# Peptides against a protein of PDB entry 3J47, part 5

Target 1, 121 residues: chain A of PDB entry 3J47
Amino acid sequence: IRLTNQLKSLKGLQSKLKDVVEYLDKVINKELPINHTILGKLQDVFNLLPNLGTPDDDEIDVENHDRINISNNLQKALTVKTNDELMVIYISNLVRSIIAFDDLIENKIQNKKIQEQRVKD
Target 2, 69 residues: chain B of PDB entry 3J47
Amino acid sequence: YEEKEESNLAATKSMVKIAEQYSKRIEEEKELTEEELKTRYVGRQDPKKHLSETADETLENNIVSVLTA

## One batch from the design tools (peptide; made by RFdiffusion4, then SolubleMPNN)

Design b1_p19_6_s2
Fold by OpenDDE base, seed 3:
Structure b1_p19_6_s2 (fold): chain B 121 residues (1-121), chain C 69 residues (1-69), chain A 19 residues (1-19)
Amino acid sequence: as target 1 above (121 residues)
Amino acid sequence: as target 2 above (69 residues)
Amino acid sequence: MKELLEELQKLIEELKKKK
């Protein structure tokens, strides 16, 4: 359910982005008048997007670690963070599996000892 | 779309909470391991079962965290 | 993390000795 909802939201965003690109291309080609309301909203979205502009290596802007989805450099830093978080979760799952196996092994040993005692009696 | 965005925001908040709870889960897992060790010495089957159950609950919470990420 | 992994490995080894 949750993944399906995320995929639907992502598809909706992709469709909207495509419609915006098609609209911008038509405006550039002078086929359609500039809709100032759509452009204003798009400009607001772009201002909320971390600046795509300069490949200068040095501004690791620390503040926006939480928003995965906005363009290459921030996306790379967020991808690294997400990978580290996934690795921590993976290690935690391994640890739990190990403990569960530990308990299973000990239960088997106890059961074996009980059976060996019953065969001696 | 809005319901999914709200669900994703709730997921992200849950991930932050999972990171905070991760340290606590590691400690709970260690406590379980100590209870297993104690159960080995005392020969009490019940503490061992409780340890296994808490380890399983800890595992389920991590799986839910991975599925939420 | 490493210390936790070592504690878990130690627990597994103790279980293997009981088996």
Scores: peptide ipSAE 0.421, ipTM 0.840, DockQ to the pose 0.013; fails the geometry check
Fold by OpenDDE base, seed 5:
Structure b1_p19_6_s2 (fold): chain B 121 residues (1-121), chain C 69 residues (1-69), chain A 19 residues (1-19)
Amino acid sequence: as target 1 above (121 residues)
Amino acid sequence: as target 2 above (69 residues)
Amino acid sequence: MKELLEELQKLIEELKKKK
């Protein structure tokens, strides 16, 4: 029962990840804007993933301990990798915000120059 | 186990390649922003708009690549 | 990446001063 529930949760996560990839492909194609709420929820799911895979310490058979340590190290490495990817995404979003801000400033400067020309005429 | 390790290694190599592509796109965006600054000094508005649009598209492609990795 | 972000931030600040 517990293993089946974990497998079901993992399948649900895999489906959600597929939906995110499909959404990203639509963003590549300029069909949809980036939804920050979806990204935040994905981040929360990934941050919770490490906690879902730690069995409570009380019944771990010693032969499983090495496999569990390897699995935990792999899961930790996967979590670090995921955090690095999220950091890159965050930086990319920051850079977009910077460009958009620069464009807004330029548009404002242009509008000001147009207004100053109209006052001189 | 070996198949999973091979799959993880392939995924990691793909991520390194995406990071390199990302770094290249960031440099292209920086060059675009510098050209915008130069164009501001020259007072030509039309090249600036095109540069801004190209920088935004470069960032868009970069974020999508990072999200797809 | 950080150095590039710092340069972009500097460009924004220069744009803010022109505004």
Scores: peptide ipSAE 0.409, ipTM 0.827, DockQ to the pose 0.017; fails the geometry check
Fold by OpenDDE base, seed 1:
Structure b1_p19_6_s2 (fold): chain B 121 residues (1-121), chain C 69 residues (1-69), chain A 19 residues (1-19)
Amino acid sequence: as target 1 above (121 residues)
Amino acid sequence: as target 2 above (69 residues)
Amino acid sequence: MKELLEELQKLIEELKKKK
């Protein structure tokens, strides 16, 4: 029962990751706007994953502790890896926002300069 | 077990390579923003627009690379 | 990565101040 529930949770996480990738592909294709809330929820899910993989200290023989620790270390490493990828995506979105703002400011300055010239004529 | 470890190692190496490519693209984008600022002060609007477009393309390629990893 | 994030945040703040 407990192992089946863990496998179901892992499958659910895998499906959710697939949905996030599909969403991000649609954002790249300009079909959808970037949703920062989806990114934040993904980070929250990954921060909770280490807590889902620690079985509380119920009596499992010492030989299984090493395998469980290896699996937890692998899951932690995968979590860190995914957090780094999410951070890269977040930085990329910030930089796009900076570029878009710089273009907006330049356009505003140009428009103001054109108006000042028209008032002098 | 070994095949899964090898697959995870290959995936990790691919991710390190993507992170290096991302770092290079961030530096290219920074150079583009600095040239745009210089162009603004010199009053050369056309180079500034081209720089903004190149920075946007670099960011798009970064996001696609992270999604495909 | 952290230094780049700080530079980007500073640029966003400067752009917001000019708007």
Scores: peptide ipSAE 0.416, ipTM 0.831, DockQ to the pose 0.020
Fold by OpenDDE base, seed 2:
Structure b1_p19_6_s2 (fold): chain B 121 residues (1-121), chain C 69 residues (1-69), chain A 19 residues (1-19)
Amino acid sequence: as target 1 above (121 residues)
Amino acid sequence: as target 2 above (69 residues)
Amino acid sequence: MKELLEELQKLIEELKKKK
């Protein structure tokens, strides 16, 4: 149930991201006017994304073409950060599974020792 | 969908804190594994159970953190 | 990270040998 809900949420997020990309492509192609409300919500989503490391205080007087690359680099950095967080969580779950497995083996060894002792009595 | 977005936001803030706590949790998990090793030598069932329960709680917290991320 | 993964893999292998 939880994994299915996560997969559904991830698919929903992927669909929304695709809609945003399609919207941005239409805006770049001048097919649609920039919707400031959508752009503001996207900026809020990006700001709610954990701080992509402050680019060092170097004066980004970079012309409008580099803003798209910066947005893509920022989105890539956010995707990498999200992937790193997922990797950390996966490793943590693996470690805990190993500990639970160690405990299971130890319980099995103890149960075997108790059975061997009962057969000797 | 909106409730999940709000939960994901709270979770992402929690995930940064969880990443810091993750290094600490890995150390606590190592201590638990070392206590399991020590408990194998001591042969007492109670410390092992506590270690297993703490490992399970740690697992559950990571699963909840992943589910909230 | 790599060292921790190697230690974890070693622990899994030791557990597999005890099964």
Scores: peptide ipSAE 0.383, ipTM 0.833, DockQ to the pose 0.016

## One batch from the design tools (peptide; made by RFdiffusion4, then SolubleMPNN)

Design b1_p20_4_s1
Fold by OpenDDE base, seed 2:
Structure b1_p20_4_s1 (fold): chain B 121 residues (1-121), chain C 69 residues (1-69), chain A 20 residues (1-20)
Amino acid sequence: as target 1 above (121 residues)
Amino acid sequence: as target 2 above (69 residues)
Amino acid sequence: KVLLEALKELEKLKKELEEK
């Protein structure tokens, strides 16, 4: 169920991203005026898209940013915020994993001590 | 799609709350680690088990947060 | 020894998180 929902969301995002690219191409070609409502929805989508990159590998390719900068500032800020949130969650998961491993190691040490005592008896 | 979008919106709101709670969760995790250290000295299984369970619950909450984010 | 090293790694990760 969860994986199916994730796949469905990813497919929906892919379709929306395609629509956005087509819209952006039309705007670049001056075929359509900038629709603020579409741009707002796009920003909402980018805010909802976890940057799947490791936080260190997010080379924000700043080079393409010069022309789209103002609308991109809010979208970029939202993307950065989402990345920061993902990074925090990732670190939290690592910390929890380390604690769980520490407990497992200690449990193994205790089990070994109990087994050694039983062999002596 | 719509159900997931609604879940994502709820998750984003929860994520702000999670970020605030994250610092608190880190403190709770530190306390658990200290209790494990103390349990290593005391040799009692019960505090260690409780610490492990709390760490697992904390991990599960983070995983749920990531999946909702 | 291994548990102590894991605890040190955990403390390091926590410190890195606090610095961000």
Scores: peptide ipSAE 0.407, ipTM 0.841, DockQ to the pose 0.011; fails the geometry check
Fold by OpenDDE base, seed 1:
Structure b1_p20_4_s1 (fold): chain B 121 residues (1-121), chain C 69 residues (1-69), chain A 20 residues (1-20)
Amino acid sequence: as target 1 above (121 residues)
Amino acid sequence: as target 2 above (69 residues)
Amino acid sequence: KVLLEALKELEKLKKELEEK
């Protein structure tokens, strides 16, 4: 039962990751806007993954405990890696938004100067 | 087990490469911001536009890189 | 650290634009 539930959870996570990749591909193709809420939810899922792998302290033989620990360490490493990638994406999107805002501000300033010059003429 | 370890190692190497690409993209963005600052000071529109376009391209490349990982 | 500084610079540019 427990192993089946873990396998089901892993399959669910794999499906969700696939959905995220498909969403990101659509954003790259300009079919959909970047949704920050989706990225935040992915981060939350990854932050919860390490907690899904903590075996309860039941008497599992030391050899199985080491294998489970190795698997958990691998999952943790993958989680950290994914969090780092998501952070990079978030920062990149923020930087893009700021650059676009700076361009808008400059355009607004230029337009204001042109209007002031037209009023003086 | 060994196949999974190899796959994880390959994924880790790919992530290191993505991190290096990200660092390069951040530097390209900084260069664009400096050109915008210079353009604002000199009153020249063309350098600022070029900087903005390069920053947009850098961000698009970052998004594609994350989607590929 | 570098990214945080870049964000601060961008926020400063945003404020300067809002004041104009």
Scores: peptide ipSAE 0.409, ipTM 0.839, DockQ to the pose 0.011; fails the geometry check
Fold by OpenDDE base, seed 5:
Structure b1_p20_4_s1 (fold): chain B 121 residues (1-121), chain C 69 residues (1-69), chain A 20 residues (1-20)
Amino acid sequence: as target 1 above (121 residues)
Amino acid sequence: as target 2 above (69 residues)
Amino acid sequence: KVLLEALKELEKLKKELEEK
């Protein structure tokens, strides 16, 4: 279910991205004005799905540089934000694991003290 | 599509809220550690148990946050 | 001793998180 929904969302995003590219081409050709509503909706989709379509740094063909760089910079910024959030979650889990471990060690020490007292009685 | 978008929007809002609550959770974790230190001095198991339970609940909330991310 | 060291490491990690 989750993977299927992710695939469906990816397909939807791909279709929307294609529509945006077609629109941008028409704007570049001065055939249509910039539709701010489409751009806003695209931004919302990117905010919801930051991981979609960071091409690995290797194949960023130089010529599509500036405008793809703004979209890629926004996507990169969103990816960085997501990575920062994941890092915070990771650190939180680590801290909690250490606390739980400390409690376990303390319980073990107390159990040993109780056992030593029972041997003396 | 719409159902997944709604779920992702809810998850994103939850993640932002988790980030805000993260500082509070760290403070709660510090309080738990202080209570453990106090329990170590007092020799009473009860405060330590409560601290451990709160730490575990905090861990569960982080795991849910990771699964939602 | 080990518990005290673990607590110190936790405090350090918490401080690093607060600095971010």
Scores: peptide ipSAE 0.390, ipTM 0.833, DockQ to the pose 0.010; fails the geometry check
Fold by OpenDDE base, seed 4:
Formats: C-alpha cells, sequence, structure tokens
Structure b1_p20_4_s1 (fold): chain B 121 residues (1-121), chain C 69 residues (1-69), chain A 20 residues (1-20)
C-alpha cells in the first residue's frame, strides 16, 4: 500500500511535469500567454512534496528500510531536481518580464519626447 | 536499483547542464540589455528594439531548454 | 549556485531599469 501510494504520487508528479512542459511549449509557440499562477501552483506542489516523504516512525523491518531509503532518496533527488528546474523557469520568466518592462519604459519615454516636441512646434 | 540510480544521476547531470546553460543565457540577456542602454543614449530606436527582441528570443530559448530538460 | 547567480543578474537588471 505505502509503496503503491508513493509510486502513485511520483506518477502524479511526472504527469504534472509533463503538463508544465506542454504548457511551456504552448507559450513558446505563442499559443498561450505565460501563466504565472500555474508556475506558482507548481512550485507550491514541489514545496509540499518533501513533506510527503517523511515516513511515520512505525516499526518497519530493517531490511526493507535500506531499499525504501534508497527509493525515497531517489524520489527526493528527483523532487529537488524538478524544483531546481522550476526555479530556473521562474527566473527566466522574471527576466522576460523585466525585459518587457524595460521596453515599455522606453516606449513611454519615446512617446513623452514626441509629445514634448509637438508642444514646441 | 543500480540502474535507477544511474538514470537518476544522469538526469541530475543533465539538470546541472541545463542550469549552466540558463546562467549563460542570462548573461547573454544582460549583455543585450546593456547594448540597448547604449543604443538609447545614441537615440537609435531601431537598434534598441532589435536588442529587446533578441533578449526576448534568448529568454524564450531558455524557457524551451528548461522545459525540454 | 546557478539560481543565485541568475537572481543576482535579475536584480542587477531591475536596478538598471529603475535607474532609467
Amino acid sequence: as target 1 above (121 residues)
Amino acid sequence: as target 2 above (69 residues)
Amino acid sequence: KVLLEALKELEKLKKELEEK
């Protein structure tokens, strides 16, 4: 049961990652705007995942513990890896936003200069 | 178990490589932004726009690369 | 480390934007 639940959770995470990839591909293709809310929710899921891996201290026999620990460490490592990837995506989106703001500011400055010139004429 | 560990190690190495590529692209974006700044002082609107577009494309490529990782 | 570098770069870009 517990292993099955862990596998199910991992499968759910994998599916979610796939959905994120598909979403990002659509954004790259300009089919959809970047939805920051989706990324935020994904980050929240990843922040919660490490807490799901705390085994309750019940008396599980020592021999299964090493294999379970290796599997949990692998899942944790995969989770950390995925969190790092999400963080990179988030940073990239922030950088894009900053560039877009820079362009908007430039456009505003140009518009202001044009208006000032029209008032002088 | 060993095969899964090896696969995870390979995946981790791939992620590190992606992070490095991302860092490099951020630096490239910064350089483009500096060039845009210089172009603003020169009063050449077209080069600035081109730099902005190039920065956006670089960011897009970064996102694609992170997604494909 | 890479994320920290990226954040620093973003902060620098933000400051440059604020200075304009």
Scores: peptide ipSAE 0.428, ipTM 0.844, DockQ to the pose 0.014; fails the geometry check

Design b1_p20_5_s2 (from b1_p20_5, 9 letters changed)
Fold by OpenDDE base, seed 1:
Structure b1_p20_5_s2 (fold): chain B 121 residues (1-121), chain C 69 residues (1-69), chain A 20 residues (1-20)
Amino acid sequence: as target 1 above (121 residues)
Amino acid sequence: as target 2 above (69 residues)
Amino acid sequence: DLEELEKLLKRLLEHEKLLN
């Protein structure tokens, strides 16, 4: 039963990751706006992943302790990796927003200069 | 188990490489924005537009790289 | 508008520092 639940959770995570990739592809293609709430939910899922790998205090024989530690270390490494990827995506989106804002400011400054020139003529 | 570990190690190395590439692209974008600001002060409009376009392209490539990782 | 841009840039720099 537990192994089946873990496999189901892993399949669910894999499906969600696929959905995130599909969403990000749509954002890149300008088909959808960047949704910060999706990124936040993805972070929440990854923060919960380490908790899914903590075996409850059931009598785990000493021989399984090393395997569990390896699994937990792997899960932690995957969590860190995913957090870094999410941060990279977030920063990229922020930088794009800043560039777009810079262009807007430049356009506004130009429009103001054109108006001032028209008043002098 | 070993095949999965090897695959995970390869994936981790790939992610580190992508993160390094991303950091470099962010730095390039920042340099572009600084040059745009300097060009704005000098009143040279055309160099600013080119810099903005290059920064946008760099960001697009970064996002695609993160999505394909 | 310029002040708002400076705030966005500062926020970006803070995020980059957290990643490093």
Scores: peptide ipSAE 0.410, ipTM 0.831, DockQ to the pose 0.014
Fold by OpenDDE base, seed 3:
Structure b1_p20_5_s2 (fold): chain B 121 residues (1-121), chain C 69 residues (1-69), chain A 20 residues (1-20)
Amino acid sequence: as target 1 above (121 residues)
Amino acid sequence: as target 2 above (69 residues)
Amino acid sequence: DLEELEKLLKRLLEHEKLLN
């Protein structure tokens, strides 16, 4: 369900982006007048998008925590962060599994001791 | 689309919160293991069971976190 | 088997030590 919703949102964004590109191409070719309202909203969206600036500016401002479809450099930084989070979750799951196994082992040891006592009586 | 975007944003915020809670969950897991060790010495089944239950809850929360990531 | 259980406990204890 969650993955399907994310994929649907991504497809919707992709379709909208395509429509914008097609609109911009028509405006550049003087085939259609600029719809100022759509362009203003789109500009606002682009200004909220982490700056797709040139690959050479090393000042990746660390503040953009938001996992949205950003430029390859910010996407790379977000990918690294996601990998680190996944590693932490993986380690946590291993620890919990280990604890659960310890409890299972202790329960089996106790059960065996009870059986050994019953055989000696 | 908007409902799914909101759900994805909520999931992302939940992951950040999970990262913060991860350190706490590791400490809770250690405390449980210490209680199990103490219960092993005291011979009372109840503290061991409580430790096991809390470890399981911790595991379930991590699995949900992985499924949300 | 009790011996297998003891091995699993030892592994668990080693994992806990690695995480500490």
Scores: peptide ipSAE 0.400, ipTM 0.836, DockQ to the pose 0.007; fails the geometry check
Fold by OpenDDE base, seed 5:
Structure b1_p20_5_s2 (fold): chain B 121 residues (1-121), chain C 69 residues (1-69), chain A 20 residues (1-20)
Amino acid sequence: as target 1 above (121 residues)
Amino acid sequence: as target 2 above (69 residues)
Amino acid sequence: DLEELEKLLKRLLEHEKLLN
């Protein structure tokens, strides 16, 4: 479900980005007038996109190629975060399993001691 | 698309909360293991059993958290 | 049985160290 939703969101973003590029190309070619409402909505979408530029990566030339990399960097960061969460869950389950085994071993040792005492009596 | 984005945002916030709860659960598991060790020396079964039960509950909660993630 | 318990406890401790 989560992965499917992420994939759907990514596909939707990709489709929208393609539509924007196609629209911008038509405007540049003077085939269509500039629609200010579409540009405003696009800007709102960009402002709602968390600045996925980690501010700490240096002077790399800011403009066009980086934006596709930024969407990929956010998606990558979200993927890394998801992987980290899965790792934490996995380790947690492992730790709990080990504790449960330790308790089982202790119980077995106690049962063995009780049996040895009963045989002496 | 918007509904999925909202769902993903909510899920991400839930995951952060789960990670915090997990850290706390690990600490609870450590405390239980220490009590089990102490109980092994004292020869009283009851504290060890309680520690084991709390560790199991912590494990179950982590499994549920993973499954809901 | 005691030796096996000690081995499991050591593994648990190693896992905790890896988490820290």
Scores: peptide ipSAE 0.396, ipTM 0.834, DockQ to the pose 0.008
Fold by OpenDDE base, seed 4:
Structure b1_p20_5_s2 (fold): chain B 121 residues (1-121), chain C 69 residues (1-69), chain A 20 residues (1-20)
Amino acid sequence: as target 1 above (121 residues)
Amino acid sequence: as target 2 above (69 residues)
Amino acid sequence: DLEELEKLLKRLLEHEKLLN
């Protein structure tokens, strides 16, 4: 049951990651605007995953404990790595938004200067 | 189990490398933005616009790389 | 507008420092 739930959660995470990748590709292609809500929901899922992986205390045999710990550590490391990757993607999107905002401000300043010049003429 | 662990380790190393490349590209974009700010203070609009476009393109390539990775 | 941009840049810099 627990392994099946972990596998199901991992499959769900994999599907969500695929959806995020597809969404990011559409944003890169300028087909869709960046939806910060999708990224936030993805982060929320990742933050919930470590909590779903905490074993309830039931007495499963000692030999499985080391293998389960190694598997859990690897899965935790993969989860941390995926979270870091998502954070990097988030920061990249933020940087793009800042650059786009800078360009918008510059365009606005230029337009204002053109209008001021037209009023003087 | 060992083969899957090795595959996961290799995938993890690949993702670390991608994260490093991404971090480097973010730093390059930050440098471009700083140069744009400097260019804005100097009053040279054309270099600033070109830098902004280059930063956007760099960011685009970074996101594509992270998504492909 | 310029002040808001500077604030956004500072936030970005802070996030980058957290990653590093």
Scores: peptide ipSAE 0.410, ipTM 0.835, DockQ to the pose 0.014

Design b1_p20_5_s3 (from b1_p20_5, 10 letters changed)
Fold by OpenDDE base, seed 1:
Structure b1_p20_5_s3 (fold): chain B 121 residues (1-121), chain C 69 residues (1-69), chain A 20 residues (1-20)
Amino acid sequence: as target 1 above (121 residues)
Amino acid sequence: as target 2 above (69 residues)
Amino acid sequence: DEEELKKLEKRLQEHEEELN
């Protein structure tokens, strides 16, 4: 039951990922217009990924522009970089989870075949 | 300021290296999946197990990378 | 969103049936 539910969830995720990849390939190949709804959902999935800090549009007070901008651009670049790293890590974990799931499915199929063979004997 | 910039540059280079390592791990994971596919066709349990183990190792390495970042 | 959720649930069920 729990393993089956995890397997089911992961297969759903794999299917969704495959659909996303296929969509992205079609967009790259200019075969399909960018579906804003899919992109929005992908964005929501990315946003439901631990918020790689959306720069809150906090009202940056006007006066201290120049020296703070380099430090803020560097900090923003570091934040963006940290966000990119976290995103890569997330995607990696997702891919690994998919592979682990594929292995679980295959193990289950093998176990089922072994059980069917034992019932025929 | 310069020390902070240098530290940020070093962190950026480290991140690029991590991204390259990640890309390589993804390719290794894909190769494992291909071996699993081959094992499914060949009916040999051992290559499939090896693929699963390497996928798990790849997963573990990414989790460790995430936890270390 | 709800229709896509339902489609996902259906695929999930098909996979569970194939696994059983």
Scores: peptide ipSAE 0.330, ipTM 0.807, DockQ to the pose 0.020
Fold by OpenDDE base, seed 5:
Formats: sequence, C-alpha cells, structure tokens
Structure b1_p20_5_s3 (fold): chain B 121 residues (1-121), chain C 69 residues (1-69), chain A 20 residues (1-20)
Amino acid sequence: as target 1 above (121 residues)
Amino acid sequence: as target 2 above (69 residues)
Amino acid sequence: DEEELKKLEKRLQEHEEELN
C-alpha cells in the first residue's frame, strides 16, 4: 500500500512537471499569457513537495539559477523540517524502549524475590 | 491525486497533533515510571502491571505513527 | 532533554545492577 501510494505520487509529480515545462515553454515563446491560477497551484505544489529534484540542467539562465536556489533552499528547509520530525520520532521510540526495559527489569526483580521466598519456605 | 493530497494534509495535521500528544505522552510515561518506583516500595504488583501496559500501548501508538508518517 | 535522557539511562543502569 505505502509503496503503491509513493509510486502514484511520483507519477503524478512527473505528469505535473511535464505540464509545467510545457506551460513555461509556451510562456517563453509568448504563445500564451501567464496563467496566475496555474502559478498559484504550482506554488502550492512546491510548498507541499519538499523534494523537487534539482533539475541537473546546468544551462538554465542566471535568473532561473536564483529561483532554483530559492527552491533548493525551500526544499532544504523542508528536508530539515522532515529530519527534525524524524529525530523527534526516533527520540520518542528510544524513550519508550527505555521505559519498557525498566519495566522488564522490575518484573525480573519481582520474579527473583518470589523465587527466593519459595526457597525459604 | 486530490485524495492523496488530502490524505497527506491530514497526515501532516495528524503529525502536529501527534507532536502535542507526544509531549503529553512523555509526561504520562514519566508519571507511569514514578508510579512504578512508588509501587516498588509498596510491594503491590497490580499498579505496576497497569503502568507497564499503558507504556506499551503508548509505544505501539508511536510505532504506528512512525509507520504512517 | 539530553540531560533527562542521561538521568533515565542512569536509572536504567541502577535497576540493571539491582537485578543482577
């Protein structure tokens, strides 16, 4: 289920990226005006999708490099947030494991005391 | 796609709520450990068992939360 | 949080020593 959902999300992202590229090409060619609604939806997707893969295309003009750097910084910030969340979860699990271990130790001590009493009787 | 976006949004809201619940669960878990320490001195098994069970349930809920995150 | 974790680890170690 999780893997299937991840694959579906990735396919959806790929399709959306293709649509964005096609739209950007049309805007660059002055064939279509900038659609503000599409741009807003794109921004929402960028806010929701931390890992927009850096397009390795080195040839994107300096103005796009600053926007890509901003996108990469946002992606990095979202990745940091995700890492912080994972760290909190990890610490949580560790604390619970410690408590469960303390309970096991206490149970063992009680069992030992019960055995010692049975040997004295 | 929309259903998945809604599910991810719900999951993110659930994660924030999980963080708040987590702080509360840590406090509850500390109380459980303190009660266990007190029960060790009183020699009563029953409160300790209930405390351990509550800690285990709390652990299970976090594991499920981690798996769903 | 780290200091509390260290206190918890110390308590766990003390319990382990009592169990031995």
Scores: peptide ipSAE 0.361, ipTM 0.831, DockQ to the pose 0.007; fails the geometry check
Fold by OpenDDE base, seed 4:
Structure b1_p20_5_s3 (fold): chain B 121 residues (1-121), chain C 69 residues (1-69), chain A 20 residues (1-20)
Amino acid sequence: as target 1 above (121 residues)
Amino acid sequence: as target 2 above (69 residues)
Amino acid sequence: DEEELKKLEKRLQEHEEELN
């Protein structure tokens, strides 16, 4: 059961990685724009990948290690892309928050000026 | 496998669209901030309020985009 | 509240200076 679940998870990861590569290729070719959500999920998958390597199975053939390394590199690339997308979203949200804050401050300043004028009258 | 690939491709396309929308929203937010700055100089309360409201709407749209992503 | 307002005003001014 655990091994079957791990194999299923690995197959799922491999499929997702392939999809991400194909997507990245399309983005590089300017056929498609970059998706932040996919990238975030891919980052999460990459962050989880190092934990999937229990070091105890010394007998995993070198060919599987290369495929795992390719998968890890692809996942890392996807993680990087996701980070970039998340960073853009974060920056935009930050900018919007700053603008909203600036407006709030200005409204407060105006309210204070109005109160000061009412006290002088 | 193919269904998951298609789903990931769709998700990837969606994220790119979100990135483009985000870039556009950032530009819209900058325009709003510039209008607020102009309103601050003119001392007219109404244009400044409008700029603030539009900046807030732009922020809200970005938050929704981030949450949807 | 007034001290918080003043801090907010200062941050806004700093942001406006960064945007210019």
Scores: peptide ipSAE 0.381, ipTM 0.836, DockQ to the pose 0.008; fails the geometry check
Fold by OpenDDE base, seed 2:
Structure b1_p20_5_s3 (fold): chain B 121 residues (1-121), chain C 69 residues (1-69), chain A 20 residues (1-20)
Amino acid sequence: as target 1 above (121 residues)
Amino acid sequence: as target 2 above (69 residues)
Amino acid sequence: DEEELKKLEKRLQEHEEELN
């Protein structure tokens, strides 16, 4: 039950992520107008999701006040660190869910074999 | 400033340790999955159950690690 | 948000039915 729910949640997340990527690609290709509400929700998801995916946007313009930059760099470093930790945890949970799913499949196969034996008796 | 740097260094060291522990847990989970695969061939239910239980324990430990991070 | 949650729940249920 719990494993099945986790796998289902993970598949749902994967499907949603795929839909988001497809939507973003369509927006980039100018096939669809930018939906500000979807973009805002995506930003909220990315703010709630540890920054899993974009190592490269380190170029956020250094122009504003030195003290805020040190605090922001530290907060950014802490955020990056927290993001990395959350990524590791996410990957761990995913791996565990896969293992648990494999166990479930095997249990189902065994149960099916037991049922087939009972029908032959 | 120095106290904050020391705190960040300590936090970074803690993260490295957590990452090492995580890598070890992943390897333990993989070994369990291999035993489950072997058990699927040998037809012994007990090793498979033990593997599933250990995978669940590993999952729980990762969830706790996420919650404590 | 609620409609999207309901769609996610429905997909979850369909996947559970496929597993069963």
Scores: peptide ipSAE 0.359, ipTM 0.813, DockQ to the pose 0.024; fails the geometry check

